# Peptides against a protein of PDB entry 3ESW: the designs that were tried, part 279

Target 1, 322 residues: chain A of PDB entry 3ESW
Amino acid sequence: NNIDFDSIAKMLLIKYKDFILSKFKKAAPVENIRFQNLVHTNQFAQGVLGQSQHLCTVYDNPSWHSIVLETLDLDLIYKNVDKEFAKDGHAEGENIYTDYLVKELLRYFKQDFFKWCNKPDCNHCGQNTSENMTPLGSQGPNGEESKFNCGTVEIYKCNRCGNITRFPRYNDPIKLLETRKGRCGEWCNLFTLILKSFGLDVRYVWNREDHVWCEYFSNFLNRWVHVDSCEQSFDQPYIYSINWNKKMSYCIAFGKDGVVDVSKRYILQNELPRDQIKEEDLKFLCQFITKRLRYSLNDDEIYQLACRDEQEQIELIRGKTQ

## One batch from the design tools (peptide; made by RFdiffusion4, then SolubleMPNN)

Design b2_p30_6_s2 (from b2_p30_6, 13 letters changed)
Fold by OpenDDE base, seed 2:
Structure b2_p30_6_s2 (fold): chain B 322 residues (1-322), chain A 30 residues (1-30)
Amino acid sequence: as target 1 above (322 residues)
Amino acid sequence: ELDEIIEKIKKLLIEILGEENTLKALLNFK
């Protein structure tokens, strides 16, 4: 009997799909108990869960996307994207256009739109007075600042006029469209929303060692791409470990469809002790949260995302960006 | 016959999933 290998392959693909879908079914009671025990006993796990409850869903707001698109100079952005695409993009196919868009958004955001704020300018003395500002510490938000999801306000005194200037650390990205200034947190927060507003697959990457950035899923490259708005960086995951010689322990990516430990992409040297959680427990936690985020998806969406997850895991194991 | 079938299935899986190392990585990630 001539074995129809094509028929066997089709059958194996069906069985494989069913097997993958079975992994994304409702968690067993034992997994729920393990999850509850982990988040109640491990502070790092509780922190990851808390971040996932915010970062995985907050940027999926159509009203915010509209406000972003109305605020940005879309004519300038698309003019620049079209110009760069016309040079080299036609040879690489239409999918590369989105990579050019993200690169232009990085340029536009850093050069034209947002400002780094190490110290605020004096509210009384005006522009370019940050050199005269002395930090006095931090306090809670006032009644107005509290409207914009502000947890902390940095307080500065002007050495020239003696007046106090407040630098509220807003977490509302719509408020950041107005203020147009901040540090890595504000930069990454607003830039994540900007990328989401263009309908892109985006993750927020949290590093335990006080930095944050984005990842964008490139359809052209068929992988997650490092994106840092502060650095105007595209596909340079090595900049922290190699260029900055930064010591790091954990990098966790938060997206609408999952939570992923991406430490292997960014921690190339000078690894700090990973002592906050057991590796098996972190893997379990990320998988458990990811399953929960996918509960409303159909079988085809779950299967497609699972294939993407496996490709990413292979990339992270091989250490080769294809 | 079974060994030949298994080898052909492995080749098909490699074709579907990419390089042999990809298949091994997927199998070891379980």
Scores: peptide ipSAE 0.021, ipTM 0.442, DockQ to the pose 0.090
Fold by OpenDDE base, seed 1:
Structure b2_p30_6_s2 (fold): chain B 322 residues (1-322), chain A 30 residues (1-30)
Amino acid sequence: as target 1 above (322 residues)
Amino acid sequence: ELDEIIEKIKKLLIEILGEENTLKALLNFK
């Protein structure tokens, strides 16, 4: 009996697809109970859930995308992308154009558009006066600042003129298009929205040790790519652990289609204790949230995303991100 | 049990087809 290996392979692939799809069916009662117990008993799990409820959906706002595209110098951006693509991109195909776009957006954002603000300039003394500013602490927003999702306002006194300058920490990315200044939080928040406004697949990466960045899914590279707007960095996940010698415990990526523990991509050395949650519970939590985010997708979309997830997991296990 | 069986099948496919070809086959299966 000639073993029809092609028929067997097809049957195995069908069974595999069915198995993958079965993982994304509506959660069983036992999974719901486990999830509820986890988020009620573990503070870290509750934090991840809370972040997912905001970060996974907030950037999917068509009105915001329009405002972003109207605010950016698109002519300059595309001129620069076209220039770089014309040098090397024609040989690599159309998918590489998006990588050039992201690289230009990194350049444009850091060099032309946004400013790092460790201390504000004095509102009275004018530009380049931040060296004269003494922190007095933080307070709640006033009535005007509260309109722009501001939780905290840093207060500074000018040593030269004695006047008070307020530095609101705005979480409204549309307000950041106006203010054009901030720290890693404001940079990452607005830059995530910018990337989303170009129709890109983007994740917001939260590091427990007070840093945040993005990941972009490159169709050319067929993987998630590290993107840090503060550093003008593309595909350099090692910069924190190796270049900065930063100690880290958790890196969690938040996107519209899932929540993923990406710690293995970024924590290459100097790992801090991962004691906030059991590894099994964190894995379950991320999978459960991801499952919920995909409830409205069809079987083909679910299968495609599940294949991407599996490729990413293989990449993370092998340490072959480069 | 099903997870273990699928992992065994994946391992077998990797042994037969190689890792890259197995991944391509799984990804291209429409």
Scores: peptide ipSAE 0.023, ipTM 0.582, DockQ to the pose 0.547; fails the geometry check
Fold by OpenDDE base, seed 3:
Structure b2_p30_6_s2 (fold): chain B 322 residues (1-322), chain A 30 residues (1-30)
Amino acid sequence: as target 1 above (322 residues)
Amino acid sequence: ELDEIIEKIKKLLIEILGEENTLKALLNFK
């Protein structure tokens, strides 16, 4: 009896696809109850849910993409990308072009476009006066600042002229195209939108220990790639744990297609206690939110994303980000 | 039981074909 191994393999692949798709069907009542109980009883879970409701969808705004593309020096950007691609990219194929684009966007953003603002310049004394600024504390936004999704305003007094300078912490990325300054939050917020405006697949990574960055899905590398606009860093997930010797507990990635615990990519040493939620509950939470984000997708899209997710999980288990 | 079997088969395929080839086989299977 010639065992038709090809027929058995096809049958197995069909059953595997059906099994994967079954995980993304509408949540059972028991899963909904577990989810509701978790987000109502665990503050960390509530925080992750709250962030997902904003970060997973806010950057998928075509009107914002148009404004970004109209604001950037596209001629300079593409000139530089084409120049670097012409040197080395032809041998690697068309998919590497997006990696060159992201690297140029990192350069352009840090060197030509955006500024780090530890302290603002004095509004009265002008440029390069931040050294004269003394922090007085933080307050709520005024009527004008409130138009641009501002939650907090840092207040500074100039030691030279005595005037008050306000540094509003804007969450509106379109306002950041005008102000062109901030800290890690403003940098990551606007840079995430910039990457999305080029049609790239991007996640916002939140670290519990007061840092934020991006991940870009490289079609060339066929994986999620670390991207930090503040550091002009591409594919260097080790910089926090190794170079900075930073202690960290949680890194959570937020994208349009899912929420993923990416802590294993970035926490290579000096791990802080993960005591905010049970590991099983965090895994369930991320999977549940991801499932909800994919409810409108077709079976082929769901299957492709599930295969990508599985590849990422294999990568994270093996520690192969080196 | 099915989950365990599928995971075992997947691990075996990755060991034999590599991760990329296994993923390509799974994605290109129409």
Scores: peptide ipSAE 0.022, ipTM 0.589, DockQ to the pose 0.399; fails the geometry check
Fold by OpenDDE base, seed 4:
Structure b2_p30_6_s2 (fold): chain B 322 residues (1-322), chain A 30 residues (1-30)
Amino acid sequence: as target 1 above (322 residues)
Amino acid sequence: ELDEIIEKIKKLLIEILGEENTLKALLNFK
C-alpha cells in the first residue's frame, strides 16, 4: 500500500494554509450583523470591544517607547541581565536572553522604579506618611489632572497636618513615568508599555474580578508567558487561582494582533459562573476583533499568527503551561 | 475546541483523500 505520505502531507499543509487564510478574509455581511447585534445587546461584549479599541493599539507608540527608554536606567538593567545570563552559562545570542531581560524588568520595576500605592503620601508631610492618610472619597479630575487621561481622583486627608492629598488615577502611562506610583491598573499599564518599548510582543490581560497583568511572547519558550509586575512574577499563571485562592470568571488578553480568552490559563480552580455572555458568542467576538486587527497583515503574517494561536489554544486545552 | 480542530483536520483530509476510510486508515497507523 504505497501511500505517498509526503505528498499527502504537502497537500494537507497547502489546504490547511488556504483554510486558515480563508478565516481571515473580509468578514461576511452575516458576521458583521452578528457582531453588531452582539455588541449592542450584550454589555460584556461591548466592554470587551471597548477595551480592545484602546488596549490593542495604545502601546504601539514609538514616541512613548523612546520616552520610556530614556527614563529607565538601561545601564543598570542590562548590567543585571548580563550578570544573570552569564551565571547560568548561556551563550550569547540565545533567545533566552529576552526572558532574562523580562525578569530583570520585573525586578527593576518593582524594586527600583515603581511604588505600590494603597494610600498616597501626604503632599505636605512628605515620604512615608501614607499611614496618616484617611480616604474621603473620589471625585473627577481637575484641569491639570485631566491632561493625563485621569478618570477619577481619590481624595485623602492627612490626620497629622489636615491637608488634602489627591491621588489621581492616571491612565496616561507617560505620566506614570513621573508619578511612579499606583495600584494594579497603573502598574500593568506602565509595565505593558515598558515591555513594548523593548520591542516585545505583549498582551494586556484583563480579569473581570478586578486584577490586570501582562503576557509576553517568549521566543525561547515559544509561548505566551504570564508576567505580573505587581508580583514580580514570571511564568506563574497559577498564582491567582492557587496561591491567592482567587475566584475568577474571565481573563481576556488584549494585544496588537488579537483578543484572546485566556481564562483557562489562569482559572484553575474556584471558577465563578461565566454567565455574562454565551461561550460561543465570546469566541466569536474575540475571533472577530482579532480578524479586524489582522486585516492589514499579509498572508504569511496571518498564517504565522494563526499557527501561534493554534498552539496557544492547544496549550490552554491541555493545561500544559509547565 | 480541540475536537473542533480535529474535526476540521478530518474534513480537510477527507477533501484531500476523497474517502473517509482512507483517513481512518491513516489515523490508525499512528
Scores: peptide ipSAE 0.020, ipTM 0.522, DockQ to the pose 0.113

Design b2_p30_6_s3 (from b2_p30_6, 12 letters changed)
Fold by OpenDDE base, seed 5:
Structure b2_p30_6_s3 (fold): chain B 322 residues (1-322), chain A 30 residues (1-30)
Amino acid sequence: as target 1 above (322 residues)
Amino acid sequence: KLDEIIEEVKKKLIDILGEEETLKALKNFK
């Protein structure tokens, strides 16, 4: 009896697809109750939910994408990408072009476009006066600053002229296209929007220990790639744990198609206690939010994303085994 | 380490094939 292995394989694939699709069906009443109880009783879970409600959707704005593309020097960017692609990219296939694009965007953003702001320059004394600035504390936004999703304003006094300079911490990425300065929050916020504006699959990674970065899904590498705009870093997930010797507990990635605990990619040593939530509850929370984000997708889209999720989980498990 | 991957693959196979068929498949791969 010639076992028709092809027919068996097809049948298994159909059953597997149906099984995967079944996981993404409308949440059972028990899952909804568990979710509600978790976000009402656990502050960390509430924080993850709150971040997901913003970070998973805010960057999917076509009007913002247009403004970004109109603001960037696209001629310079594509000239540099084309130059690097012409050297090596033809041998490795067309999918590598997006990796060159992300690398150039990292370069362009850090070197040509955006500035790190530890302390602002004095508004009265002008450029290169940040050394004369003394922090006085933080306050709420004024009426003008409030228009640009500003939660906090850092206040500085100039030691030279005595004038006050305000450094509003804007969360509106369109305002950041104008101000072109900030810390890790402003950098990651605007850079996430920039990558999205090129039609890339991007996640915002939140670290509990006061850092943020991006992940880009490389079609060439067929995986999520670490991207830090502050560091001009591409595919260096080890920089925090190894190079900085940073202690970390949680890294959570937020994208339009899901929320994923990516701690395993970045926390290689010096792990802090993961005591904010039970591991099972965090896994459930991320899966539940991911399921909600995918409710409008068709069966084929759900299946493709689920296959990608499975591959990432295998990668994250293997990475801990090296 | 390898055990976690194997356990996850086993769990997935169990979810797809059932426990009995998964055990049968795993036994026949040896």
Scores: peptide ipSAE 0.018, ipTM 0.523, DockQ to the pose 0.067; fails the geometry check
Fold by OpenDDE base, seed 3:
Structure b2_p30_6_s3 (fold): chain B 322 residues (1-322), chain A 30 residues (1-30)
Amino acid sequence: as target 1 above (322 residues)
Amino acid sequence: KLDEIIEEVKKKLIDILGEEETLKALKNFK
C-alpha cells in the first residue's frame, strides 16, 4: 500500500486553505457582540477602532496619488534610484528595485522636500527666525485653517517684532505638499501618502508614546520593513528601543488590509506596562477589524493575505527581524 | 487539534527546509 504522500499533502493543503478562509467569513453574532462590548467599554479599543476607520482607507485615494506624483521631482528620484540599482549589477532581481525606490524617497523627502518644524519662523521676520519664537499655547483652527482638517493650532510670539505666528497642525496631506513642514505626525502622514502613490503596500504605525512611522511590504525581503521618514530610516526597527532608549507600550500598524499589533518588532527593551486592554481582547480587536477590511476580497486574495499575516506572526514571535 | 497539527507541520517544514524554501514550495504548489 504505497502511501501517496503527495495526495495526502494536497488534501491537507486544501483543508488548510478552507480552514483559513473559514476564519475570514462573516463574523458570528457572538463575535459582533464581543466587538461592540469591547469598543463601548474599553477606551483604548475605541481609540484603535477610530484610528482604523481613518488610517486604513484615507491613503487609498487615486486623486491624491496623482497630485503627489505631479508635485514630486520624479526625474530626480528615478535618476537616483536607477543609479543605485545599477551599482548592484541587477543580480538580486527586479523586486529589489522597490527597496531602492523607498530608500531614495526617504532621502529625497528629508533632504530635498520636507522640513522639521519644532518652532515656526516668524511670518514677519522671515526665514531662520524660529529661535525668536516663544510658545503661547494652542487653540482651535480659524475658518481658513479648518478647510485643511486642522485639529489644533500652536501659537507663537516673535520676541523681535512682537507679531503672532500660527503653526496649524494640518491633517490634510495635500495641504502638507504646500506647507512642506511639520513634526512626526505631518512627516508620517505625507510620507505614507507618498509611498502609497507609488502603488506600494504601506501601513501607518501608531505608537502610544507620541511617535508615528511607516511600514512598507518589501517583495524582495518578503516582509514588512520599518520606514521612518523623520530619521531617513529603512529597516531599523531597533532605533526607538535601543538607540533612543525609548520606553513604549503599544505599536499598532494600520493598513488597507488589516490592523496588526507590531509592538514586538519595536519594543525590544524598556517595555511599559500594557495595561490599557487585555492581550486577548487586543488580539481579538485587531483580528476583527482586519476581517472586516477583507470582507469584499475574493478567496484567493484572502488566502494570500492570511499567509502573509502568518509569516509576520512567525517573524514577530521569533524576534528575527534579521 | 487540526490547528496544532498544522502549526507543528509548518514548524517542522520551516525547521527542515527553512522559511524561504518552505514558502517557495508552498507557492509552487499553487
Scores: peptide ipSAE 0.008, ipTM 0.458, DockQ to the pose 0.270
Fold by OpenDDE base, seed 4:
Structure b2_p30_6_s3 (fold): chain B 322 residues (1-322), chain A 30 residues (1-30)
Amino acid sequence: as target 1 above (322 residues)
Amino acid sequence: KLDEIIEEVKKKLIDILGEEETLKALKNFK
């Protein structure tokens, strides 16, 4: 009896697709109760939910994408991309071009566009005067600063002229296109928007131990790629654990299509206790939020994303990022 | 559980097709 392996394989694949799609159906009442109880009883879960409500959708703004593209030196960017792409002997139309684009955006952003701000320059003394600035503390935003989603303002006094300089911590990425300075938060916020403005699949990665970065989905590499604008880093997830010897407990990625615990990609050594939530509850939480984010997608989109998710989970288990 | 059956089927597919081919098969179902 010639076992028609092809027929069996096709049947298994159909059943598998149906099974995957079944996981993304509307949540059962019991799952909703579990979710509600979890976010009400666990502070970490509440934090993840709160972040997801903002970070998963805020960057999907076409008006912001237009403003970004109008603000960037696209001629310079594409000139440099084309130059590096041509050097490596790639043909036009290869998916790898997007990887070159992201690498150039990292270069452009760090070298030409945005500035790291440990301390602001003195508003009175001008550029390169940050060395004269003494921190006085933080306060709430004024009426002007409040227009740009500012939660806190760092206050500095100039040791030279005695004037006060305000460093508002803006969360409005459009304001950051004007200010062109900040720390990891501002860098990651604006750079996430920049990548989204080029039509890329991007996630915002939050680390509990006070760092943030991006991931983008490379169609060439067919995986999520670590991207840190502060470091001009592409596909170097090890930099935190290995190069910085950073201790970390949680890394959570937030994107339009899901929330994913990506801790295994970045926490390679010096793992801190993961005591904020049960692992099963975190997994449930991320899956539940992801399911909600996908409710409007069709079956084919859901299936494609589920296949991507599965590949990522395999990668994270195997440690095969490189 | 259907999950266990699928994992077993995946394991069997990996055993039959190899890991790369199974991953390719999963990729080609795009």
Scores: peptide ipSAE 0.014, ipTM 0.433, DockQ to the pose 0.425; fails the geometry check
Fold by OpenDDE base, seed 2:
Structure b2_p30_6_s3 (fold): chain B 322 residues (1-322), chain A 30 residues (1-30)
Amino acid sequence: as target 1 above (322 residues)
Amino acid sequence: KLDEIIEEVKKKLIDILGEEETLKALKNFK
């Protein structure tokens, strides 16, 4: 009996597809109960859920994408991408062009477009006056600031003129296109929207230890790539643990198609206690939210994303960037 | 050709199921 290995392989692939699709069907009543109990009893789980409700969907706004593309110097960006691609990109195929685009967007954003704001300049004294600014604390937004999803306003007094300068921490990325300044939160927020505006698969990575960055799915590299707009960093997940010697406990990635614990990609040393949630409960939570985000997708989309998920899990376990 | 197809299917299954589950699945077909 000649074992038709092709037929067996096809049958295995069909059965596997069906098995994967079965995992993404509507959650069983027991899973819903487990989820509800987890988010009601665990504050970290509630925080992850709350972040997912915002970060997984907020950047999928076509009107915002248009505003971004109208605001950026696309002629400069594409000129620089084309120039770098012409040097060596042709040898690697067309899919590498998007990696060059992301690298140029990192350059453009940090060098030409956005500014780091440790302290604001004095609104009265003008530019380069941040050295004269003393923090007085934080307060709630005023009526105007509240229009732009502002949760906190940092208050500074000028040591020269005595005037108060407000630094609102805007969460509206469209307002950030106007203000063009902030810290890691504002940088990552707007840069995530910028990458999404080019039609890229992007995740927002939240680190519990007060840092945030992006991941971009490179079709060339066929994996999620670390992207930090503050650092102008592409594919350097080690910078926090190794270069900064940063201590970290959790890194959670939020995208339109899923929520993933990516801690293993970034926490290479100096791991802090992971005591906020049980590992099994965090894994369950991320999977449950991911299932919900995929409920409207067709079977082929679900299967493709599930294949990406498994590839990422293999990468995260092996510690080998392919 | 069959060995190449089996290796390609194994690779695809490893990429899909992981190495351990692929090995388990392949063992159950023996």
Scores: peptide ipSAE 0.015, ipTM 0.446, DockQ to the pose 0.067

